Peptides against a protein of PDB entry 7UQJ. Designs and how they scored, part 82

Target 1, 160 residues: chain A of PDB entry 7UQJ
Amino acid sequence: PELYQNFNITPPRGVLFHGPPGTGKTLMARALAASCSSDERKITFFMRKGADILSKWVGEAERQLRLLFEEAKKHQPSIIFFDEIDGLAPVRSSKQEQIHASIVSTLLALMDGMDNRGQVIVIGATNRPDAVDPALRRPGRFDREFYFPLPDVKARFKIL

## One batch from the design tools (peptide; aimed at target 1 K56)

Design b2_p22_7_s4 (made by RFdiffusion4, then SolubleMPNN; from b2_p22_7, 12 letters changed)
Fold by OpenDDE base, seed 2:
Structure b2_p22_7_s4 (fold): chain B 160 residues (1-160), chain C 160 residues (1-160), chain D 160 residues (1-160), chain A 22 residues (1-22)
Amino acid sequence: as target 1 above (160 residues)
Amino acid sequence: as target 1 above (160 residues)
Amino acid sequence: as target 1 above (160 residues)
Amino acid sequence: SILDAIKWLEDTIASREFLSLK
């Protein structure tokens, strides 16, 4: 809390982890969740796949997102991790605009509606940050981005 | 237990994660800790920065290391992760020899004093393995080294 | 090579990483791949999703598996990482027996056909090891299993 | 080698009994 107060930095409501598949985005999110969890302060970790929300809940995806954020707020401090967030909120293409626009607009509203006092962090993971709706990448949403490059195959493991 | 008993393999007491900044050393340590913790067997994860031990506890760093190892032993199975271990145990330079030598000697003694039956893993992370005192890199201490390279952006992962 | 030679341990041809989603299975595989790659000895890392092989190559999945193993052999030392391997080689259920049986039999044959001298490691990741065909979990195949638990929210991170 | 890293991981995991090899 105080560290963000001193720097006039609005705590990021969302962090975008982007990079090639299997670069550790999901793991980093879990490791962060674990690292921030103490005996005194358990962090509740929610994980959803963006594609699963879209595919499993045709017509109820918005409600499921709302319920997820409500549950995260109820169990704060919490982390919501969206794996494959590009599957949930792809860049608006003309013909599929309505269903995707509705889900994206709901996610935007939920991220915008998180009071600065809420102990809910949203982490989105994507293999393609440019496939995520730019509206999600704006300040107060996924306003921090971390690139997870492929571990260079040139890793000099000197196993001594 | 049995797998090590059958092969006369002394379990590594310490693992050195080395490689450039941001290569996932800390993440891997946390991931390993998380991956090794089950509902039935919780692993206690201790994290210290080497620089913090040196800077925060001028004159008590040795005691803090002892307490850390005692607490890790008390809460076994446990992992002690030293981030920036080169800050704790730099290669001996002439003028700072005494204070660093004392802390390093204490860490060496603590790593040497871990009974083979102790379920305490020590992971050291450094950006510069050559900046770590070679005495720490000997068998029974940080006797396993893992390099974490920069993801060379040119690593052709032919994901064919 | 030599470390397995000295212990009369047949090097595991396959390692099964199992545990809940986002527990770092894929990252661990990549980190291991990275870890074992030096400037002198680059490890080629192949990644496939089991479900992708089944879905994208209906009727050619066997050929794609063969090509993958041939390419891995050509680029040895190499790692083949199968993410969601339970999607490629699910437990044989009665009605879908033929297509799955053929892909599984091909994978079994490829794993069995790896000469002990081959520098090809196969890592399978699954969220459900019991959903993987038990034939794959036998010696000479995925004969080593690593559990990647959820970072239990109860992991006592005493960040002291 | 990757085998050494896997073996080390195995050894580390096994030595610590951190993971129940099921």
Scores: peptide ipSAE 0.007, ipTM 0.245, DockQ to the pose 0.124
OpenDDE base, seeds 1, 3, 4, 5: peptide ipSAE 0.005, 0.016, 0.005, 0.000; ipTM 0.362, 0.421, 0.367, 0.292; seeds 1, 3, 4 fail the geometry check

Design b2_p22_8_s1 (made by RFdiffusion4, then SolubleMPNN; failed a check: too like the target's own chain; its pose is not in this set)
Amino acid sequence: MEEAERFLKELEERHEAAMESP

Design b2_p22_8_s2 (made by RFdiffusion4, then SolubleMPNN; failed a check: too like the target's own chain; its pose is not in this set)
Amino acid sequence: MKEAEEFLRELEERHREAMEAP

Design b2_p22_8_s3 (made by RFdiffusion4, then SolubleMPNN; failed a check: too like the target's own chain; its pose is not in this set)
Amino acid sequence: MEEAERFLRELEERHEEAMNSP

Design b2_p22_8_s4 (made by RFdiffusion4, then SolubleMPNN; its pose is not in this set)
Fold by OpenDDE base, seed 4:
Structure b2_p22_8_s4 (fold): chain B 160 residues (1-160), chain C 160 residues (1-160), chain D 160 residues (1-160), chain A 22 residues (1-22)
Amino acid sequence: as target 1 above (160 residues)
Amino acid sequence: as target 1 above (160 residues)
Amino acid sequence: as target 1 above (160 residues)
Amino acid sequence: MKEAEEFLKKLQERHKKAMESP
């Protein structure tokens, strides 16, 4: 609350970290979690991979998402970090549509159902923001998008 | 020359980055690639995910690994970065053994077949070093292991 | 030996990580420390904040720097990471000149006094490389400078 | 936001210039 209040920034419910692989998206999410965690106020950091939610929780992915959000709410303030969120909520492609549509719909409902006052921030990381369902990129969901550029190779080379 | 000489460290053919998720393994691999690249000597950085090699290249994984190493050798000096290498070369478990054993055997042969004079470094990243086939963790392969700890929360708070 | 030999790269005594806050400088330093640590050869990682050296060690900052370098030398191979090094060695401003000049002179002497054979690497991180005393950015000191670009600003601010 | 964007853009431009300088 206070940091975002001090900046007059409405705390994003969802933040999309996007950029090429290995640009530090996952690291930044963990760093944000650690940075917002004071000695007085520990932030609970939940990390899931999008592909793991689909592969490990075949048939239970919705339930596991619900449990994740409930656990995050129970342990608030919390950050839910979805690494490779493009693997969780790919743009609806015809042949695998129903399972993906259900998982996406569940994630949408969970993000929409987070009260504005909830101390739960959702961070999604992707290498392909265009591969993420546009519905997730709407206001009240992943409404904030963070590009992690490749550090300019020339920039890094002057380093050595 | 001098750092590794001064450290009396034989340049590892293979380096295993291990540690909890989002500790910057992939970022470090890219940074090392950028760091070893000079204006005169660009390092070519090849990145593959272990799980992607298994899933996308079902039946071609061996060929794709060979092509990757050949391309890396062609564009040397090169870094081959295997993200989530535990997904590529899981510890040999009895029932899925043949395909995994073949991919692991191919990777072992490719790492062993890199001439000591090759300007190709292989970096594997995993969250579970114990889930990586021990054969890959032997001398001449991933013989150097780099633990990426969770940055101590106290250290991070001092940083921000 | 061979990678740096093959790259004809003189090992830097000092590496300056620079770039905007939260670009992963500190993480990279820790990951480098971890990345140079093998099972056979553990690198000792010393972390200090520039501002903490000035504020906590008022009147003892020189002694603490000496002790830090001695301890790093004792536990070599070692990395000394100065986070916010611009806080330690600000560009000489008139009114606080003497204390800052003394600390900077001590740090310069310590970096210059590291024998080329010393297995101690110094990494400085700053958000403001122009705020670091130019004397530290000379050959044999922080002679290698690492830019950590912001992930495209439109991106990082959409996160927050 | 705008000031931070401008500051960061200015830093990027300075860095780009510093990189373009030999």
Scores: peptide ipSAE 0.000, ipTM 0.324, DockQ to the pose 0.098
OpenDDE base, seeds 1, 2, 3, 5: peptide ipSAE 0.000, 0.000, 0.000, 0.000; ipTM 0.260, 0.345, 0.353, 0.290; seeds 1, 2, 3 fail the geometry check

## One batch from the design tools (peptide; aimed at target 1 E97, target 1 (a further copy) K56)

Design b2_p23_1_s1 (made by RFdiffusion4, then SolubleMPNN; its pose is not in this set)
Fold by OpenDDE base, seed 1:
Structure b2_p23_1_s1 (fold): chain B 160 residues (1-160), chain C 160 residues (1-160), chain D 160 residues (1-160), chain A 23 residues (1-23)
Amino acid sequence: as target 1 above (160 residues)
Amino acid sequence: as target 1 above (160 residues)
Amino acid sequence: as target 1 above (160 residues)
Amino acid sequence: EEEEELRKLAEERAERRAKALEE
């Protein structure tokens, strides 16, 4: 987030953090939120887990997403972080299609409806980028992806 | 912290976290400090920024370093984290040599004076490991280096 | 990794990384694994997600845990990282008691059966430490807990 | 509610540990 303001770059609507489990996607998102907050300028960090949005709000997930985006807009500058976003918007498989399709459509619409001028960044984290609906990975949505490699064995050697 | 004792490795006196800006070095140091604290055993975390030690304590930087190490020793177990340590101990370049040389010598002496049995770890973070005096990177000092890779260029472009 | 060897403390058999989602628990575990490997001494890093052990191996979870610990012992020095360990060993609530009780008992037995001399560390990560069975948090098991704070506003300044 | 309380408790433990790291 700070990098954008420093560079007067139009913030991407969405950033996808992907990589093997434990590569620090969630940490980096929080670190980014933390890094973008100054004493004078707090970044509000909204965090949701993809599976929780589906399981806790059966039938209200769309409304909860709308409320989340409204709240994020109200508390600008803000970051919305979806951990395990593949749990929110899995690739369309036949048997669970309807509920997932509506939530995906809502998230797509919310991301598409974000004014490029808003100080709201959406970060999605996943261990399975290919399990995220390709529609979310298109320009104007999660069009930016961060690969979190496993710290290679060599990077492993140096904290010891 | 725990992993070293498990492996009967002589604990390094210092760890250098290096990597491009925004790779999470400072976060990792804090998380390590937090990680080493249990409910029964608090780790005291001392944090200083290299440039602050030079700028705030002009002429007293050596004394402040000594005090910091004494305080860390008094509050064992402890971590001393130097953020932007390249600002504290830059590679000797000709025009600013004298003040930096004495501070570097003091830091070297303080690290060399740490008993391997002391419960004080020194972590240095830098974006420019090659800008850190090579004497600090020798065995018994910052002899362990951790590279924080940029999330690959493609990842970088997407937070931008 | 380093702090424990510095302290000549009997390495904990288990370390619990806890904190809000996205505080970098998983990154830290990998970075710790990374830090504990040297060019001459590779640490083998085993990673499992708590929910995956329950869901993929219904009725075989105990065997899979035993195999995991045997494999970790065979590939010493090693780290076993359980991501979302609260999904593997939830606090005993009355209605789902039997399957969880046996898996918890197996994990307890495996942790208790680790010789203090073994070069195997177990790291559990959770967003909900209070959702982890208290028996796992006792001395000789996950007796060391690492809080991953949200980088507070002050911590926010230093990742910048 | 319970997750928000657990999150608050985690944040409060954080603040206590962060304060405890500064002391």
Scores: peptide ipSAE 0.000, ipTM 0.194, DockQ to the pose 0.049
OpenDDE base, seeds 2, 3, 4, 5: peptide ipSAE 0.000, 0.000, 0.000, 0.000; ipTM 0.188, 0.185, 0.246, 0.292; seeds 2, 5 fail the geometry check

Design b2_p23_1_s2 (made by RFdiffusion4, then SolubleMPNN; its pose is not in this set)
Fold by OpenDDE base, seed 1:
Structure b2_p23_1_s2 (fold): chain B 160 residues (1-160), chain C 160 residues (1-160), chain D 160 residues (1-160), chain A 23 residues (1-23)
Amino acid sequence: as target 1 above (160 residues)
Amino acid sequence: as target 1 above (160 residues)
Amino acid sequence: as target 1 above (160 residues)
Amino acid sequence: KEKEEQERLAKERAERLAKALAE
């Protein structure tokens, strides 16, 4: 609750940061985590890369996602940041499609299983919002989207 | 033409940004795009990662490169930024060498096919300029190279 | 020696930067390199990504690590920065475990072979310190660890 | 139009967020 008030956001389970690469999505997610952290209330920041979920966690990606969400819940208030979440997008191999489908299904279930009253924010960053599974972009999941335009020089100085 | 005047550069088809990782190559490419964009004339910025060209676009990488260049041409003035272009470098498997050779050959052909009068700038960023195929570094391709030294603290503050 | 005095650190062979992704580990490693570089004494900054060591250097990763350390020694004072060093962590395939074990063994040997009086600093950055092989975290290797919390806004401005 | 409007709204949100993070 309070975490979402600090974001001045009605509680999304997930926020999608999308825009051209290095528009500061990752930096903004960190700055958000930092800005919401006080001396009294530290936010735990978890990050995974979409490509790492597929590759580093072969055969255990679903389990590692579950563990990540459990750990985030244990360390509330927390932010789970999925960098390059479009990296979960199927590479056009049948085997990768199956792996993708299972991982996406797991992530959907985990996001659906989050109590909106929890102090866990999920942020997905992508350069390709259209490559993110539409099911992830539905209400109760990544239902808020923030476009990160190329910062003009002035906006760059404001974000950095 | 005008885009290149705004860069104060005689028209390279391609610019290679090279230097130690996170010397601001990606940020500079964006800052260039932003600085060249006015309210009246927005530059479209396209980005691909070298590793994504090899992995995310399995069996379609060449087609996706063609589509990228067509889209960039359609949205002139535009910048195509290849981040980690050395990620196109052959992984030493015979199968990856063939895939690499085909992708590099496609990129060469696309860069050679660019009209120098077009308002499409191609920027390649690498940490390993020597791992970039020498054919990409020839005149009419990535024929301008900018070294990104580790910014000293002052240069860091100028880039960030 | 002098390089380590400039860091105000008793000579670690290796420093582990760990913390949530994009807490500025990579940026800090560069800022350190920049801050230690004067007009008179430039530090050479080498960077490798953990995932690239496994994937880009298939069958030659060990050799490339040796060459990297030799080059760093040749260009003293120097920093070797391993970004995402946890990317050396075994992906749970038996083949990747063997590759990982060999690469880790090579890195251990190279770090053990460094004279503490050399002007080569090794920085490993990770988001998952627990995924880094404990053998790398022992004295004489990555024996100093710096946690990169989410920089608060003030710390962000100091790091950036 | 709807995509442009979403991009505009998203830009304004990003600017507000950036401002709130800069304060």
Scores: peptide ipSAE 0.008, ipTM 0.302, DockQ to the pose 0.035
OpenDDE base, seeds 2, 3, 4, 5: peptide ipSAE 0.007, 0.006, 0.000, 0.006; ipTM 0.377, 0.404, 0.338, 0.222; seeds 2, 3, 4, 5 fail the geometry check

Design b2_p23_1_s3 (made by RFdiffusion4, then SolubleMPNN; its pose is not in this set)
Fold by OpenDDE base, seed 2:
Structure b2_p23_1_s3 (fold): chain B 160 residues (1-160), chain C 160 residues (1-160), chain D 160 residues (1-160), chain A 23 residues (1-23)
Amino acid sequence: as target 1 above (160 residues)
Amino acid sequence: as target 1 above (160 residues)
Amino acid sequence: as target 1 above (160 residues)
Amino acid sequence: EEEEALEKLAKEMAEKRAKALEE
């Protein structure tokens, strides 16, 4: 919100942070939250793991996602950070594929249902952007992508 | 201090964090300070900007640096974080070059004067490591360097 | 290795990075690896997840750990980074508890078997340091601990 | 323009982080 308001940009409903593990995707999301948080406007940071959404909330994952978005809306300005959002991608087993498809469909609907005036940013982090459902990467969802490369070998050479 | 004491290390007098803006240099310095702070041993974190040292302390910058190092020594274990330490680099104007040379000379002397037993770590952060005076990068000063790469330029272009 | 060699320290066999998710534990480990890597001495960075060790290597996890440590030794100076090392903690199911105990026992033996002259550093990262087996936290194993707090207001007060 | 906006953002974010950490 504030980041994008400062730019007079319609905040993307979602930002995809992708890159190898330990490239600072989650750190950047938290740093964004902290930098957008003033004394007057604290940003509420909600963190969830894609794998936890699938495994811990068996049968209630859709409800928990709805509650998360409602809570984020209630405590706006807010950031919802989905770590390992590729963990919402369907696993090759047919029963899980239906459950995962339902959860992803719920996330799609929640992202589509966010009013452009909502001060809620959704950040998805993944090590595997190609494993993220293409439907999540469409305009109005995770329509902005940030790659977090490994500290490049050339970058290492400037340290010494 | 504590990081290095925990390792039975003589703490380096200085660590240079370098890399483009927004790569998390200052955040890392603070995270290090927080991580080294226990309930028993609070680390005192001193932050100064290189540009502020030059601009705010006109005629007293050397004294303020001495006082900063004395206070850091008094409140050890401590971290002195110099943000934008490249801002201590001489600007091409002759009068500033002499003043900056004096300030850098004072910093060199303070870093050289730190007893190896002092629980004070100096962290310099810069976007321009090549603009940091080579004298500051010598052994016993900022003799350890950390590069904070940008998330690669290609990643930036996907944001737009 | 190089971080500790540069400090004339006996490198701890292991460092535990603990703190909430997204506090930069893995980023720090990579930054350390990058900063210790020169043109002449590239540090090899090995990354494994605790959960992947348990789940992907069913029946071969001990062998894969041995191979990892051998490869790290072959490519020294090296860093072995275990992300989510708390994922090696026994899951409450009895069969898994035995398998996990065997894997942890193998890790203990590998860490104990590292020659003090070895240029291999082991970094374990966890969100739950109390879920890490106390045997891993003993002297000569993960005997150094770094807390990575959330950028919570309370953590800020411990830095200041 | 966009690169300058990103640099400006990174700077503002760094400044806000610094300020938020001083507070």
Scores: peptide ipSAE 0.000, ipTM 0.209, DockQ to the pose 0.040
OpenDDE base, seeds 1, 3, 4, 5: peptide ipSAE 0.000, 0.000, 0.000, 0.000; ipTM 0.206, 0.220, 0.210, 0.381; seeds 1, 3, 4, 5 fail the geometry check

Design b2_p23_1_s4 (made by RFdiffusion4, then SolubleMPNN; failed a check: too like the target's own chain; its pose is not in this set)
Amino acid sequence: EEEEQLRKLQEERAKKLAEALEE

Design b2_p23_2 (made by RFdiffusion4)
Pose (drawn by RFdiffusion4):
Order: structure tokens, then sequence, then C-alpha cells
Structure b2_p23_2 (pose): chain A 160 residues (1-160), chain B 160 residues (1-160), chain C 160 residues (1-160), chain P 23 residues (1-23)
């Protein structure tokens, strides 16, 4: 931590996995979760699939998001993986419902808002990165974007 | 206050920060929240978003807005910051649930019934200005609209 | 009435001020209420909003609307003004609440219950006219309309 | 369609509060 405090830098804490289907996005997230439970320093892994938070009550989806990010603050070494994040956080449109744009606005305020979110890494895997809200694809929330391509010759050899 | 009585004008009590992502809106609100808590006279900063207003009961979301504005009037030199305000106050539509148009109507009524002395300032950052209701964007509610643009060369030099 | 009842032209049961925001619709009702700054028993003015009638309870909103209309009949020549009548009477649909739908179901029955010797006029204002419920715009209701446009050059010169 | 189910859930809570106020 002194290396990052040596400068006035904060580490990048957000990655967006994107690429075609079957290219290793969930596999890489699974390997990262298995590695986080065997290094004997507790990096807590929070798994979230799509719109797991959608509810028929008003304001319960934003409450579940606030609780997920808060429980992430309770244990500092924690990770949040959002599988299929283009179904949870679509581009905010006036045509569609307000529960979607309200979830996206809560996710924006919880990733880089007024309060600091802590040592919480946020990973999102998507096959459709341009269905993710463009305000979610900037540094401070999903700093990096890993493109997982279809494998080339050497990589297919290695996979096989 | 005598200058604002000599000319027969009312000081603006509302600002709407708007601009592209990552251009300085939450940063300015964070710097103003730190400047509210330093000096010999204290300004009270009230931070809000759509999650701690929206409720699942009838008449509880507008009651939370009224409690916010009454509590800010109590601590009279005050700032109220609504982040991602297009999620809290979208454009009123009959094809949406009534809770969002009821929040916009309660917010319009509470802003039209404020102290009328410049005591409660209301600051909102929408990232998208067209999504917010036009009734809130007229002078009398959110008087000023600060456009936080993408920085030009001198501004990028200063930021770097 | 000595003059206007000679010709049998009935006064309107419901007159609707509609237009863009900031066009002076609340000013006209405030100026008509200052024309109620006159002596009593003539042009009693009631200033209500699309809020501060609707409540948590199930009967106080309709009971209060029936009482407002009864006090309007009690003082015979009277005017009821509903500012932001889309807040009190939104479009009834299947994303609509039950309390607003019953407010519309009682306001319609109270406007059809108003007698032909027109001594209670109901003026209502909105910035979005096709967001008020379609039933109050039927004949015998809010049927005469006043469009309040943005000002032209001479009008802006007078305003300045 | 989820907003219709949310609105129906608010109406059902209003009916429960009405039945408790009648008690």
Amino acid sequence: as target 1 above (160 residues)
Amino acid sequence: as target 1 above (160 residues)
Amino acid sequence: as target 1 above (160 residues)
Amino acid sequence: SLEEERAEARNELLEEEREEAEE
C-alpha cells in the first residue's frame, strides 16, 4: 500500500470482461474466485448473476444493491463479480422502465459517488459491452476493459 | 442581503451540474462538502440519492423528501445534493409508475416553498440533462445549470 | 349575473390553463386571487395543488375533495383552482395507484354534480395537458382551454 | 410489466392499512 501511497494514486478496482461467448470470461472469474479462497488472506467473493436484485417492491432492488456494496465494505478484502452485467445495467433510456435506469443510477452512485466504496474490486462480464451504460465505462468504475477474443492458433493449441 | 433587495431579485438557491462522465461534478460536490465543514460558520451538507428516498409504502417516499427539506431548513445554512437526479426525478410520464411522477411533484412543491433567502441550496448532478423533468429545470427551481465540459488543453494541463 | 344571464350563455364548469413551463399560468391564478382581495361573498378563491389533498389514508383525500366542493357551494359564487392538476388527476391505467384513481373517480362525480346555474368555476393548470386523465376533458368537465405559449418579441419587451 | 406488479403491490399494502384503520 506504500507503493500506491508513494504517489497519489489509487489502484484500478474495476474490470469489464467482454468478448464473444465461450471465450473464457466466467472461467477467468471462476479461477479468480478459487484463487481468492486459497491464499489464506480473506478476499471475499460476491457472485451476482444478471438482474439478481430485481424485485416487485418499489425501491427493494436499489436496497439490495446498497446492501451488497455495504456488506462489501464490512469485509475490506471483498470482490463483486457481476455476470451478464448488460442485463443488470443497460443503457439508460427514457422508453424503458424506471426500475432499470434507477438501478443504473444507484450503481453509478455506489461505484464512484460521494462516499468511498472501499477495497472492493468490481468485475463485470458481458457479451454486449455497448449495452452497458456509458457512464459505467469510465475510470473510477470499470477502469479497465479486458477483451477476451476468440483464440488464435497458438491459443487454440494451448487450449487443446 | 441588501444587495439582493436593492435590485428586486431573489438569490439562486438551485444548481444543476451537468456534463459528460468523469468531468468534475461529484468532485466539485465533494470539495463543497469538505468546504462546508471547515470554517467559522458551518454549512450543513445533506447527501441523497434514489435509494434512501424510494419506499414500498404509500406516501413514504414523499414523506422522506419532506423530512429532508424540513431538516435542512432546521439547520438553516444548508446544501442538499441530489446525485444522479435523473434517476430520482425523471421526466413525468403516464406510461410509468405513479411514484416517480409523485416524487417529481413533491420535489417541485418543496422547491417552490423553500426559505426564500438563500439559506437552503439544492445541487443536483444528472450526467444527462434531458432525462430530468423540464419543470425542475426552469428558473425558480434549479436556477443555474453548470456545464462541466470535457477539458481543453489548458484545463488538461492543469489537471495533469 | 344580472347582465350575463340575460343571454343564456352558461359559465364553464372546468377551465384548463395549459402551456410550456414558466409561461405565467400560476401568475394568472395569483392575479385572479388578488382580484379576490375584494369584499366577501363575491369570487371566493380556493388555491389547491396536485398535492396536499392526497394522503396516506384511504378516505381523507376524497372526503377532503368533497368538503372543498361543499365549501365552494356554501359561498355560492366561488372558484376552485387546482395548480398542477396532473398531480391530482393523472392518467388511470394499470400502473396507476388506487388512491389517485379514486380521486379522479370522485372529482368526475363532483363535476357532474355541479348545477347548471354556474356559480362555482374550477380552473386547473398543467404544463403537460395530455397527462391529465382523459375523463375530465370530456363535455361537462374541463372543456374550455387556455394555451399559454412562450412570449413573442413585444411580449418579452413588456416582461423585461 | 414489473411496474404494474409494483403498483399492485402498493395497492395491496394500502388495502391492508385500510383494514387495520377500520379496526

Design b2_p23_2_s1 (made by RFdiffusion4, then SolubleMPNN; from b2_p23_2, 11 letters changed)
Fold by OpenDDE base, seed 2:
Structure b2_p23_2_s1 (fold): chain B 160 residues (1-160), chain C 160 residues (1-160), chain D 160 residues (1-160), chain A 23 residues (1-23)
Amino acid sequence: as target 1 above (160 residues)
Amino acid sequence: as target 1 above (160 residues)
Amino acid sequence: as target 1 above (160 residues)
Amino acid sequence: DLEEERAQKLNEELRKRAEEEER
């Protein structure tokens, strides 16, 4: 938010963090939330897991997403972090189409419905960027992507 | 600290985190501090910026370092995090030699003077490991180094 | 492995990393793996997600665990990281008892069957330490626990 | 410029390795 505001950058409505497990995607999202928090302006950090939205709220996942975005709007500036977003919006596999399509469509609509002036950043994290529906990766959605490489082996050696 | 203590590991006196800006050096240092904190034993995290020690305390930087290490010893287990340590201990450039040499010498002495049983970890972070005085990178000092690679350039470009 | 070997510490057969999501549990496990790697001796890092072992291999989860531990032994020194271990070994809730009990019992047996000289470290990560079967938290299993606190809001402010 | 180029090359190499590990 402030990072983008200070740079006159329209915050990407969505940012996709992708890379191998344990590359710090969640950590970076939290660091961003923390860095954008001032004593005067706390950023509300919402975290949801893609698979949890699908599994815990069978039939209400859309409503839960809507409520999440509404809460994020109420608590601006805010970050919504979707961990394992590939679990929420898998590439449309033909056999499970309807339920997933509805959730994806709802997420698309929620991201598209964010006014550019909204102080809500959506961060999706995935270990499988190719498993994310390409519709989510279009401009105005998760149009910015971050590859989190494994921290080089050389980095790892010297602490221990 | 507890990681090292519970594992009877002599904590490296100093760990150098190096890598490009935004690679999570500071975040890792805090995650380490946090992970080493138990409910029973809070780790005191001291953070100083190398440039600040030089600029704010012209003529007293040595004293401030001594006080910092004394405070860290009093509040064991503790982590001293030097952000931008290259600012505190630049490679001896010929023209600013004396003041920098004294501060570096003091830091060297403080790191060498830590008893191996001390529950004080020193973490230096730099974006320029080659700008750090090689004397600090010797055994018993910042003898352990972590390279924090840039999250892939595609990752950098899309946040900003 | 080398961490414990160099310090003459019987590696805890298991280490439980617990704390809120995004506290760096997975990152720490990878950092440990990498820091224990040398150019001469690469540590093999096996990562499995607790829920994936349960869901992908209904009826073969035990075999998959056995194979994992055998592979880890073949590729010594090695780290087995179970992310979301609470998903693999939930507290024995009365209603789903048999399948979960078998998997837990297999994991217990595999951990107990590790010779103390084995260069295999098992790291379990959970956001819910209380959801992990207490049998896994006993001596010789996940007998060491690391709490990954959320970097306190105060800790967040001091980074940036 | 040179540090950025080195970092880019390293990141590209790391990406390739990560893609190989996922396979």
Scores: peptide ipSAE 0.000, ipTM 0.187, DockQ to the pose 0.118
OpenDDE base, seeds 1, 3, 4, 5: peptide ipSAE 0.000, 0.000, 0.000, 0.005; ipTM 0.181, 0.246, 0.215, 0.326; seeds 1, 5 fail the geometry check

